# Peptides against a protein of PDB entry 7RZF, part 184

Target 1, 358 residues: chain A of PDB entry 7RZF
Amino acid sequence: PFQEEHLKQLYKIVPIKDIRNLYVTFPIPDLQKYYKSNPGHYLGHLIGHEGPGSLLSELKSKGWVNTLVGGQKEGARGFMFFIINVDLTEEGLLHVEDIILHMFQYIQKLRAEGPQEWVFQECKDLNAVAFRFKDKERPRGYTSKIAGILHYYPLEEVLTAEYLLEEFRPDLIEMVLDKLRPENVRVAIVSKSFEGKTDRTEEWYGTQYKQEAIPDEVIKKWQNADLNGKFKLPTKNEFIPTNFEILPLEKEATPYPALIKDTAMSKLWFKQDDKFFLPKACLNFEFFSPFAYVDPLHCNMAYLYLELLKDSLNEYAYAAELAGLSYDLQNTIYGMYLSVKGYNDKQPILLKKIIEKM
Target 2, 358 residues: chain A of PDB entry 7RZF as posed
Amino acid sequence: PFQEEHLKQLYKIVPIKDIRNLYVTFPIPDLQKYYKSNPGHYLGHLIGHEGPGSLLSELKSKGWVNTLVGGQKEGARGFMFFIINVDLTEEGLLHVEDIILHMFQYIQKLRAEGPQEWVFQELKDLNAVAFRFKDKERPRGYTSKIAGILHYYPLEEVLTAEYLLEEFRPDLIEMVLDKLRPENVRVAIVSKSFEGKTDRTEEWYGTQYKQEAIPDEVIKKWQNADLNGKFKLPTKNEFIPTNFEILPLEKEATPYPALIKDTAMSKLWFKQDDKFFLPKANLNFEFFSPFAYVDPLHSNMAYLYLELLKDSLNEYAYAAELAGLSYDLQNTIYGMYLSVKGYNDKQPILLKKIIEKM

## One batch from the design tools (peptide; made by RFdiffusion4, then SolubleMPNN)

Design b2_p20_1_s1 (from b2_p20_1, 7 letters changed)
Fold by OpenDDE base, seed 5:
Structure b2_p20_1_s1 (fold): chain B 358 residues (1-358), chain A 20 residues (1-20)
Amino acid sequence: as target 1 above (358 residues)
Amino acid sequence: ASGGKITSKDFYLDLALRLK
């Protein structure tokens, strides 16, 4: 395990590729024995959330971060890491201290709200869906994976242990949150901007880096992170499927889409799935407008309209994606194309949200 | 997407976790 002298350290690392990354890492106890509650997954889900009021949403709004990943990783024997990894913009590289402050503000928000059983339930449900519809791995890969998992889980649970959450343990969530403190932080910044400013070389690959102690004043600043009113817990994910019923194949099922509705304003084609037998659907809508391509102005307006529409729907995109739903909006020569794909159960909800923003 | 165990091979993350 890391000793106190290894905490509150900043590593400036020179990459080979032109990348800018910030790794905020916390040594945590080995949580392997708590796999049934998986408090690291709970925290990673919230910290890495991309919806309104999320850490990423705020950091993106400032132009400092492009992507964010939160979660646990195995360490050496007897401990793990909790990691918050962000892809930095050029501007974000200048605001690393403030980015980390926002991370601690979000963590403080999680402490203030306390563990939420409904969030755990959503994680449980999402994992159950992922497990239920997990593609069959190749036998060789599957065997190798099982062999690795046998080191950590009982034989009877090897197939399920990675996916099935069983126990809500607010005490363990709080325990991990108590480790996510400035006094327990190890920060790494990866940027070419450190080239020629390093004084150490890593022994295995020759990576150049500089190690610095984080100043006590900076640690104190992070320790005093207040509640930022912009941070909110996510709303309930309304897109999580609960009905997985597969309708029987009709005797008159056509190998190609059949016209099932023909009106003056619409045509509807339908094809039942005869191959995959999944509770999934693909809804495709083509909207025809006589004005879409009348002139360049109308074309540009149609383009701008869709860009604005996509922006307005961004609040649902992440929640839908987590639930195995996706949508696509495109301009066409004749007007607009909309596609909704994924689990069929909550597609009407997503479709309604899209239409309400149109 | 976050929440799960970070299993991706990130060279610089692995390095950062090894540095003392």
Scores: peptide ipSAE 0.507, ipTM 0.924, DockQ to the pose 0.673
Fold by OpenDDE base, seed 1:
Structure b2_p20_1_s1 (fold): chain B 358 residues (1-358), chain A 20 residues (1-20)
Amino acid sequence: as target 1 above (358 residues)
Amino acid sequence: ASGGKITSKDFYLDLALRLK
């Protein structure tokens, strides 16, 4: 366990590659025994969320951060870390203190709202989906992972323990949130900008770094993080599949797409899956417009239109992705291409959202 | 990205967690 002297530290690390990363880390208790409730997953889901009102959304809007990851990591000697990791822009590197302030503002928002059972239920449902289809999508080498899991879980639960959330434990969520405080922070910044400004060398790899105490004034600023009205809990994920029924193969099933509708304005091809037997579908739409590429101006307008459309759909993209849905929009020489892929159950919802923005 | 367990091997993260 880290002693108080190991907290409130800033590490400036020189990378080999030209990367800019910020790691905001918190020592937390070993949560392994709480695997049925997994409070670290709950918090990682929210802190790492990419939807409107998320931490990442705000940090991106300022041009400071490209990506964000939140979650727990195993530590040494019976403790864990909660980690918020961001990829920094060049500008973000200059605003690390403010970035961390926003992190604490978001954490404060989570405290103010309290644990939400519906969020837990979404995590549970998402994990259940992942578990149900894990083996069917990619038989990845289970064997090596199982050995590690056996150390933590009863044999009967080994297959399910990593995925099945069973118990909503708001008390444990609050307990972990209480560890996510400025007085418990360890910050690492990775940037080439620290080259020639370091005074220590890491023993194992020779990585150059500088260690500094975070000033008390800065800690106090983070401790006094106000509620930022830009931060909101995510909305319910409407894309989470609940129906996994696989329709029986029709007797007239064709090995290739069959033309099932042919009109002056549209052609529709359909092929039933005869191989994978997953509750998934691929919807592909090709739109033809004689005006799309009639001249360079129209081509540029069509391009701009799709860029704006994609931007307008960003609010759904992350939620859809979490639920195992994806979409793609592309310009074509004849017009536009749209695809929607993933679990079939909620595809109509996503498609409707796309069409409403078109 | 939201993640329950950060299982990715991040060299610099691992380093940062080891530094005292």
Scores: peptide ipSAE 0.499, ipTM 0.922, DockQ to the pose 0.668
Fold by OpenDDE base, seed 2:
Structure b2_p20_1_s1 (fold): chain B 358 residues (1-358), chain A 20 residues (1-20)
Amino acid sequence: as target 1 above (358 residues)
Amino acid sequence: ASGGKITSKDFYLDLALRLK
């Protein structure tokens, strides 16, 4: 394990590719034995969340970060790492200290709210969905993966242990949160901007880097991270499917879409799936307006309308994606196109949310 | 991004974790 001299370090690394990454890493105990509760997954789910009030949402709003990943990674025997990784903008590279401050503000928010059983339940449900469908969509080569997993799990649990959460352990969540402190941090910044400013070379690949101690004043600043009122726990994910029933193929099922509704204002085509046999559906809507493309002004207004609509729906996009749902909105020469795809169970909920914003 | 186990190979992350 890392000793105290290996903590509170900043590594400035020169990449070969033009990338800007920040890695905020924390040595943590080996959590493998706690796979049934998986506190690292719980924390990674929240820290890596992309919804309103998330860490990423705030950092994106400031123009500092493009993407964020939170989670645990295996280390050497006896310890792991918890990692917060962000893709930095050019501006974000200038605000690394403030980005990390926001990370600690979010972590402080998690401490203040305490472990939430409903969040654990969502993680459990999402993993159950992933487990149920892991091999139905894409064949996986099991053999190499199983061999690796056998080192960590009982033989009888090897197929399920990665997905099945069984125990809510708030004590373990708090234990991991207690390791996510400024005094336990190792920071790496990857940027070409460090070229010519390094003094060390990595032994294996010749990567140039500089190592610096993080100043005590900066550590103290992070230790005194206040609650930021912009950070909120996510709302419950309404899109997680619970019904996976596959309806039997109707005797009159056609290999092509059949017109099942024909009115003055609408036509509806339907085709039952006869190939995949998944509890999934694709809803496609084409809206026709005589004004959509009548002149450049109306075209621009229609474009602006959809951009605003998409923006207003961003709060649902991530939650829908996590639940295996997606939507698409596009301008057409005749009006607008809407598509909703994924697990059929909660599609009506997503569709309703879209319509309510229209 | 998902709170799951980071299993993807990231060269620079792996490097950062090895640096003493």
Scores: peptide ipSAE 0.501, ipTM 0.921, DockQ to the pose 0.652
Fold by OpenDDE base, seed 3:
Formats: structure tokens, sequence, C-alpha cells
Structure b2_p20_1_s1 (fold): chain B 358 residues (1-358), chain A 20 residues (1-20)
């Protein structure tokens, strides 16, 4: 385990590639024995959430961060790390202290709200979906992981232990959350901007870095992180599939799309799946407008319209993605194209959300 | 993105976790 002298440290690392990353890391207890409740997954899900009121949404709104990942990682024997990793913008590199302040504000929000059983249930449901379809989608990657898992889980649970959440343990969530404090932080910043400003070289790869103690005043600022009113818990994910029924193949099923509706304003083609037998569908819509590309002005207006539409749908994009749904919107020379893909159960909900924003 | 165990080999993350 890290001693106190290893905490509250800042590492400035020079990369080979032009990357800008911030790693905010916390030593935590080994949570392996708590796999049935997986408190690190719960916290990762919330901290790494991308919906409205999320940490990422706020940091993106400031132009400081492009992407965010939160979660647990294996450490040395007897401990793990909780990690918040962000991809920094050039501007974000100048605001690292403020970015970390926002992280602690979000963590403080999680403390204030306390553990939510409904969030755990969503994690459970999402993992159950992932487990149910894992073997159908990616058979090759499974064998190499099993050998490692056998060391940690009972044989009967090896197949399920990584996915099946069984126990809501608010006490363990709070225990991990209590480790996510400024006094327990280790920060690493990776940027080429530190080139020529380092004084140490890593022994294995020759990576140049500088180590600095985080000033006590900065630690205190993070310790006194107020509740930021912009941070909110996510809303319930309405896109999580619950019905996985596969309809029987129709006798008249064609190997190609058949025209099933033909009107003055619309044509509909349908093809039933005859190969994959998954509770998934692909909905593709092509919209035609005589005005879409009539002149450069209309072309630009159509482009702007879709950009605004996409922006208005961002609040649903992440929740849909988590639930195995995706959408795509593109300009075409004739108008626009919409695609909705994934589990069929909640596709109508996503489609309705899209249409309501159009 | 988030939630699950971070299993990806991130060289710089691994480095940061090893630095004392």
Amino acid sequence: as target 1 above (358 residues)
Amino acid sequence: ASGGKITSKDFYLDLALRLK
C-alpha cells in the first residue's frame, strides 16, 4: 500500500505521442471479495456517466475535457486503484486544478445523495444484458480471460462473476467513496508541454517525468469542494431492454428487403433476420426534400439543422449507447438519413425522442 | 464511458501507478 509520503503527489509525464491526459487516482482496498456488489462499478458508472448533470458534461461545457473514464483497476497485492481519467484539451491543461476541483464536487454530490438502489439495479440490468449476449457476439475473447478469473472466483461463478450483480451494499459504496478524498489522491498529467521541464527519468522505458508535492493550499481547496448545482444524478435509463423475444421466421420471409408499404409519401421495406436470431433491429430512414440541396444556402441550413438536432439529442445518446442502442443522423444530397440500431425493445422510445426534437 | 474494471493497458496509467 502507498504510505502518506506517496499521496498528494503530482507527476508530470512527457509522452512519446502527442497526447494530453489527466489521471486522478486513489488507492482503495482490494474489492475482489465484493464482486457480488461491486461498489467500484457503481461509482465508476456514476463518475464516468456522460448524461446531463454528469462530471463529463460540465467539463466539456467548459472546453477542458474531451472524454472521461472512471473505474477501478487492479493494483499490487492487497489494494486497487480508483481512477478518473480524462482526455484534456489544450485549455484543460491550463485548468487541471479546477478540473480536479470539479471531480471532488461531483464526489461530494455523490456523498450528499447517498447510494441509490435504483442505480445499482440499472447496473445490474445492464450487466445482465451484456452477459446474456456476450457469447453470441464475441466468442473468441472468452477463453483467455477464464484462466485469470479462476484464481478469484468459485468455478461455478466464473462465467457470471464479472457480470452478475447480486447484492446492493450501500455500506461498501460509502466505504469506497470515503477513499476518494484529496488527502488520498495521486495525480498524473501526461503532456508534451512538460518536455525540457522534467528532472527524473523512469528506469524501464526512459520516460521523463517530474514529481511534485501538491501544495497544502490546493489540497484544502479540494477538501472544501462545495456542492456544484450543475451536478445531478442521472435520470433512469429508459432504453434498457427488458423484452428479448425473437419472433418466429415468417414463411414468406425473403432473403432481401420486401416492399411492405407503398404510399405517395412513403415506402417501407422489411427484411426479417434469418441468420443472427438476436432481439435487435436496424431502422433506416431516408428523408427526401426538394429543398435540401437546391442551393448553397439550403445546403448550409440543412447541415446546421442536423448539427442542432444532434446537439439536442446528446442527452439521450449516452443512455441509449449504454443500453445497446445507437442512432446516426447524416445529411444526404436529397435530404437526411436517420438510422436507429440495437435492441428492438426500446427502439420506439429512442425514435420518439428523435422525432420530438425534429 | 465508465463503470467496469479498467482492463485496458494504458502505458502512462501503468507508469503513473508505479511511480513512487
Scores: peptide ipSAE 0.505, ipTM 0.926, DockQ to the pose 0.675

Design b2_p20_1_s2 (from b2_p20_1, 6 letters changed)
Fold by OpenDDE base, seed 2:
Structure b2_p20_1_s2 (fold): chain B 358 residues (1-358), chain A 20 residues (1-20)
Amino acid sequence: as target 1 above (358 residues)
Amino acid sequence: ASGGKITSNDFYLDLALRLR
């Protein structure tokens, strides 16, 4: 579908809205037949990861990127695209070449480490959770979606094929990685800064753009991307739930929280869920300190403490979110508030991590 | 963001993919 003349191209696009986006795209083979292994999902999970040592973490640390998305997109028949999309800062717009260099450094890291079965298993487990609860929280209209999916999957697998990973195929992961090379890149930059600097108009909507060949020197620079020691594979996500048991409603269950512990140092209220019947819980903690709001200095210290605490917990935030867990920390006039929400199975692990940082 | 299939309608992405 794309010939050599269509590769190594840079498109500068003028948006209507004030947005700054970078799309780094790679033509790849049609991976639809490999849905059971889904190598594009594996790579998108890693490239799009937001934890320590991720591509996004490094690009954010430099102030160049706000958000990052990695994954596959359908093309025409016989090919797909792998896409790395970032939201650029004003500074990032000036460093697009370096941003893309970092992308290739991360891809090089993935090549060096090779396919990891544990990462595949993590993707499998996350997708299994998503599949299990896809309709439990929000009813979905399946009719139109199923009709579309029937074109890609056997009838018997239509409901599961999008979620259930079954086969670890390192060969296919490597095959896709081999397509993620500078010689196979198509770059698009979307920014109002290109206004008045374009020479082409798109035929359908009149979008103004400029097309340029990426210089061979730049391609070579990306081809020679070294291993950046800041890039690391993510650690195992310890927050992925494995127990989904819903406990039966107790006979003495009250429609309001009941005081189940009352001591000089703590009070505990509990209410069992009688409505949603999900393996989820909400843990809410209010901490009281007589010194939290005693004077402006203590207030500022308490604020700073919480900001530092949040920063120290940031390494868990993304992994928790992927696993359907969240936490919140807030200053109060009496001290601090902590909330942990989501699947109950791994909440104790997240809570322990929070307390260990306190 | 998730490594899943990019299914969101992004006008500028779609444009970029159509440009030759």
Scores: peptide ipSAE 0.506, ipTM 0.924, DockQ to the pose 0.649
Fold by OpenDDE base, seed 1:
Structure b2_p20_1_s2 (fold): chain B 358 residues (1-358), chain A 20 residues (1-20)
Amino acid sequence: as target 1 above (358 residues)
Amino acid sequence: ASGGKITSNDFYLDLALRLR
């Protein structure tokens, strides 16, 4: 693996495309043998979380980062990488040291809180859902991945090994966290701003880059990362489905939506699924208001209302998405449209959250 | 996004991991 001379390095890379990326990488042991506990997945779930109190939430609030991905990646033989990748704004490119400080503050928060069995259980449940429905949703992608998996898992476990979390191993989580330290960091920044400021060329593709040692002062700043009170563990994901019962097809099931309620103020159409047989539903609501588009002022107010509503729902959006739920809110000429889609079990919870914000 | 395993073909990530 990497020697000490390969650690605490900064790589400034010139891209072909106008992109700004920061890669904060840590050499870690090969975790493949720990697939039943998958400590890298646990940490990637938390570090890559997008909810309130997450690393991304804070970095977005500062206008420095657009997106964040956290997780493990396969390396060469005998080691892996843990990676935190962010898409940088123009302003974020100027604050890379501070961004990385926040990363270490979040990691320090994870150390302080210690491994949480409930978080592991959520990861387990999410993976179980993904496994249960993988073949039903995307049959084409399954066959090509099996060949790669066979190299790592016993044949009997190949189908489940990537998804089935079986063992909560707090010791392994802590072991990986101990590798996520400033003294073990390799940083890469990708930006066109480094054009003409590089002194090396990559052998394979001719990519221009500069390699620099990260100053000891900067390493020390990151080592002394305090607990930031803005960072919090995520709340429990209330949207994770637990009931996958498919209701029997009714004898009176229509091939088209049937009007099941007709009142002066509402019409309700229903169609039972007769094709997919998934524990999923689509709830679509069209709201009509004579005031929504009566004039430009009302139109603008309706637009602003929906933008504010969407912003107020951001706290649930990520948790819902992880659980296989989605919602959409749109302005229409007649008012507004709401759609809730995904697993039916927790849709009422999401719908209630939306209505409470309306 | 939270990901257990980063499998994306990110050219610049792969490059960064290969640089010594």
Scores: peptide ipSAE 0.513, ipTM 0.926, DockQ to the pose 0.674
Fold by OpenDDE base, seed 3:
Formats: sequence, C-alpha cells, structure tokens
Structure b2_p20_1_s2 (fold): chain B 358 residues (1-358), chain A 20 residues (1-20)
Amino acid sequence: as target 1 above (358 residues)
Amino acid sequence: ASGGKITSNDFYLDLALRLR
C-alpha cells in the first residue's frame, strides 16, 4: 500500500508522443469482493459522465479538457486505484490546479447529494443490455478473458459477474468516495513541455520525469472545494432500451430496400433484417432543399444551421451513446442527412428530440 | 467516458501508478 510519503505527489512525465494527459489517482481498497454492488463503477459512471452539469462539460466549457475517463483500476495486491484521466488542451496544461479543484468540487457534490438508487439502477440496466448482447456482437474476445476471471469469481457467476449489478450498497459508495480526498491524491501530468525540466529517469523504459510534493496550500485549496453550482447530477437516461422483441421475418421480405411509401414530398424504403436478428434499426433521412447549395451564402447558412443543431443536441448525445443509440447529421449538396442507429426501442424518443430542435 | 474497470494498457498511467 502507498504510505503517506507516496501521497500528495506530483509527477511530471515526458512522453515520446505529443500527448497531454492528467491522471488524478487515488489509492482505494480492493473492491473485488464487492463486484455485486461495484461502487467503483457507480462513481466512475458519474465522474466520467459527459452530460449537462458533468465534470467534463464544465472542463470543456473552459477549454481545458477534451476527454475525461473516470473509473477503477487494479493495483498491486490488496488495493486498487480510482482514476480520473483527462486529455488536456494546451490551455488546460496551464490550469491543472484549477482542473483538479473542479474534480474535488464535483466529488463534493456527490457527497452532498449522497448515493442515488436510480443511478445504480441505470448502471444495472446498461450493464444488463451490454451482457445480453455481448455474445452476439463479439464472440472472439471472450475465451481468453474467462480464464482470468475464474480466479476472482465463483464458476457459476463468471459469465455474469463483470456485468450484473445486484446490490445497491450506498455504504460502499460512500466508503470509496471518502478515499477520493486531496490528502490521498497522486497526480501525474504527461506533456512534452516538461522536456529538459526533469531530473529523474525511470529504470525500465528510460522515461524522464520530475517528482514534486504538492504544496500544502494547494492541498488545502482542494480540501476546501466548495459546491460549484454548475455541477449537477445527470438526469435519468430515457434512451435505455427495455423492449428487445424481434419481429418475425415477413414472407415478402426483400433482400434490398423496398419502396413502401411514395408521395410528392417523400419516399420511404424499408428492409427487414434477415441476417443479424438484433433489436436494432438504422433510420436514414435525406432532406432535399433547392436552396441548400444555390450559392455560398446558403451553403454557409446550412452549415451553420447544422452546427447549431448539433450543439443543441449535445445534451442527449452521451446519454444516447450509453444506451446504444447514435445519430449523425451531415450537410449534403442537396440539403442534409440524418441517421439514427442502434436499439430500436428508444429511437423514436431520440428522433423526436432531434426534430424538436430542428 | 464512464469508467467501468479501466482495462486499457495506458503506458503512462501504468508508469504513474508505479512511481514512488
């Protein structure tokens, strides 16, 4: 286990590739025995969330971070790490202290709100969907992974243990959250900007780095992280599929799309799936406008319109993605293209939201 | 992105976790 001397440390690491990463890491107890409740997944889901009021949304709004990942990682024997990893912008590299302050503000928000059973239920439902369709989508990677899992789980649970959440344990969520404190932090910054500013070399790969103690004043600033009113818990994910019914193949099913509606203003083609037998659909819409590409002004207006539309839909994009839905919006020379793909059950909800923003 | 178990082989993460 890390001793006190290993905590509150900052590592400045020189990469080979031009990357900028911040790793905020916390030693935590080994949570393997709590796989049925998986408190690290719960916290990783919230901390790594990308919706409105999320940590990432705020850090992106400041231009400091591109991507964020939150979750647990295995450590040495008897402990794990909770990790918040962000891809830094050039500007974000200058604001690492403030980025970490925002992380602790979000963590403080999670403490203030307490564990939410509905969030656990969403995680459970999402994992159940992933489990149900895992074998259908990716058969090859499963066998090698099972051998490792057999060491950690009962044989009867090996297939399900990674996916099936069974127990809401707010006490364990709070226990892990209590480890996510400034006094328990280890920070690593990876940037080429540290080249020529390091004094240590890693033994195995020759990676250059500098180790510094985080100043007590900085630790205190993070300890006194106030509630930031911009941080909110996510809203319920309305895109999580619950109906997985597959309709029988029609006798008149064609191997190609058939025209099922033909009007002056619209044509509709349909093809039933005859191969995959998944509760998924692809909805593709092509919109035609005589004005879309008539001149540079209209072209630019159409471009701007779609950019604004995409921005207005960002609040749903992540929730849809988590639920196995995606959409795409593109300008065409004739107008615009919309695609909605994924589980068919909640596609109408996503489509409605898109149309309401159009 | 929401983290389940971070299983990616991130060299620099692994390095950071090994540094003392």
Scores: peptide ipSAE 0.509, ipTM 0.927, DockQ to the pose 0.675
Fold by OpenDDE base, seed 5:
Structure b2_p20_1_s2 (fold): chain B 358 residues (1-358), chain A 20 residues (1-20)
Amino acid sequence: as target 1 above (358 residues)
Amino acid sequence: ASGGKITSNDFYLDLALRLR
């Protein structure tokens, strides 16, 4: 495990490629024995959330961060890491202290709200869906993976242990949150801007870096992170499928889409799945407007309309993605195209959300 | 992105975790 001398350190690393990354890392106890509750997954789900009121949403709104990943990683023997990794903008590279302050503000929000059983249940349900519909791996890859997992899990649980959450353990969530403190932080910044400003070289690959102690004043600022009113827990994910019923293949199932509705204003084609037998559907809508391509002005207006529509739907995009739903909106020469894909159960909900924003 | 175990092969993350 890391000693106190290894904490509150900042590493400035020179990359080979032009990348800008910030790694905020916390040594945590080995949580492998708690795989049934997986408190690191719970926290990674919230910290890495991309919905409204999330850490990423706020940091992105500031123009400091493009992407964010939160989760646990194996360390050396007897400990793990909790990691918050962000892709930095050029501006974000200048605001690393403030970015980390926002991270601690979000963590403070999680402490204030306490562990939420409904969030755990969503994680459980999402993992159950992922497990149920996991693609068959290649036999060689599958056997190698199993062999690796056997080191961590009972034989009877090897196939399920990575996916199935079984126990809500608020005590373990709080325990991990107690490790996510400024006094326990190790920060790494990866940027070419540190070229020629380093004084150390990594022994294995020759990577140049500088190590600095984080000033006590900065640590204190992070320790005093208040509640930022912009941070909110996510709302319940309404897109998580619960019905996985597959309808039997009809005797008259067509190999191609059949016209099942023909009206003055609409035509509907339908094809039943005869190959995959998954509780999934693809809904494709083509909207025709005589005004869509009548002149350059109308074309530009139609483009702007869809860009605004996409922006307005961004609040649902992440929740839908987590639930195995996606949508696509495109301009066409005749009007617009909408596609909704994924598990069929909650597609009507997503479709309604899209229509309400139109 | 959110989730459980970070399994991505990130060279610089691995480096950062090894540095003392």
Scores: peptide ipSAE 0.516, ipTM 0.927, DockQ to the pose 0.665

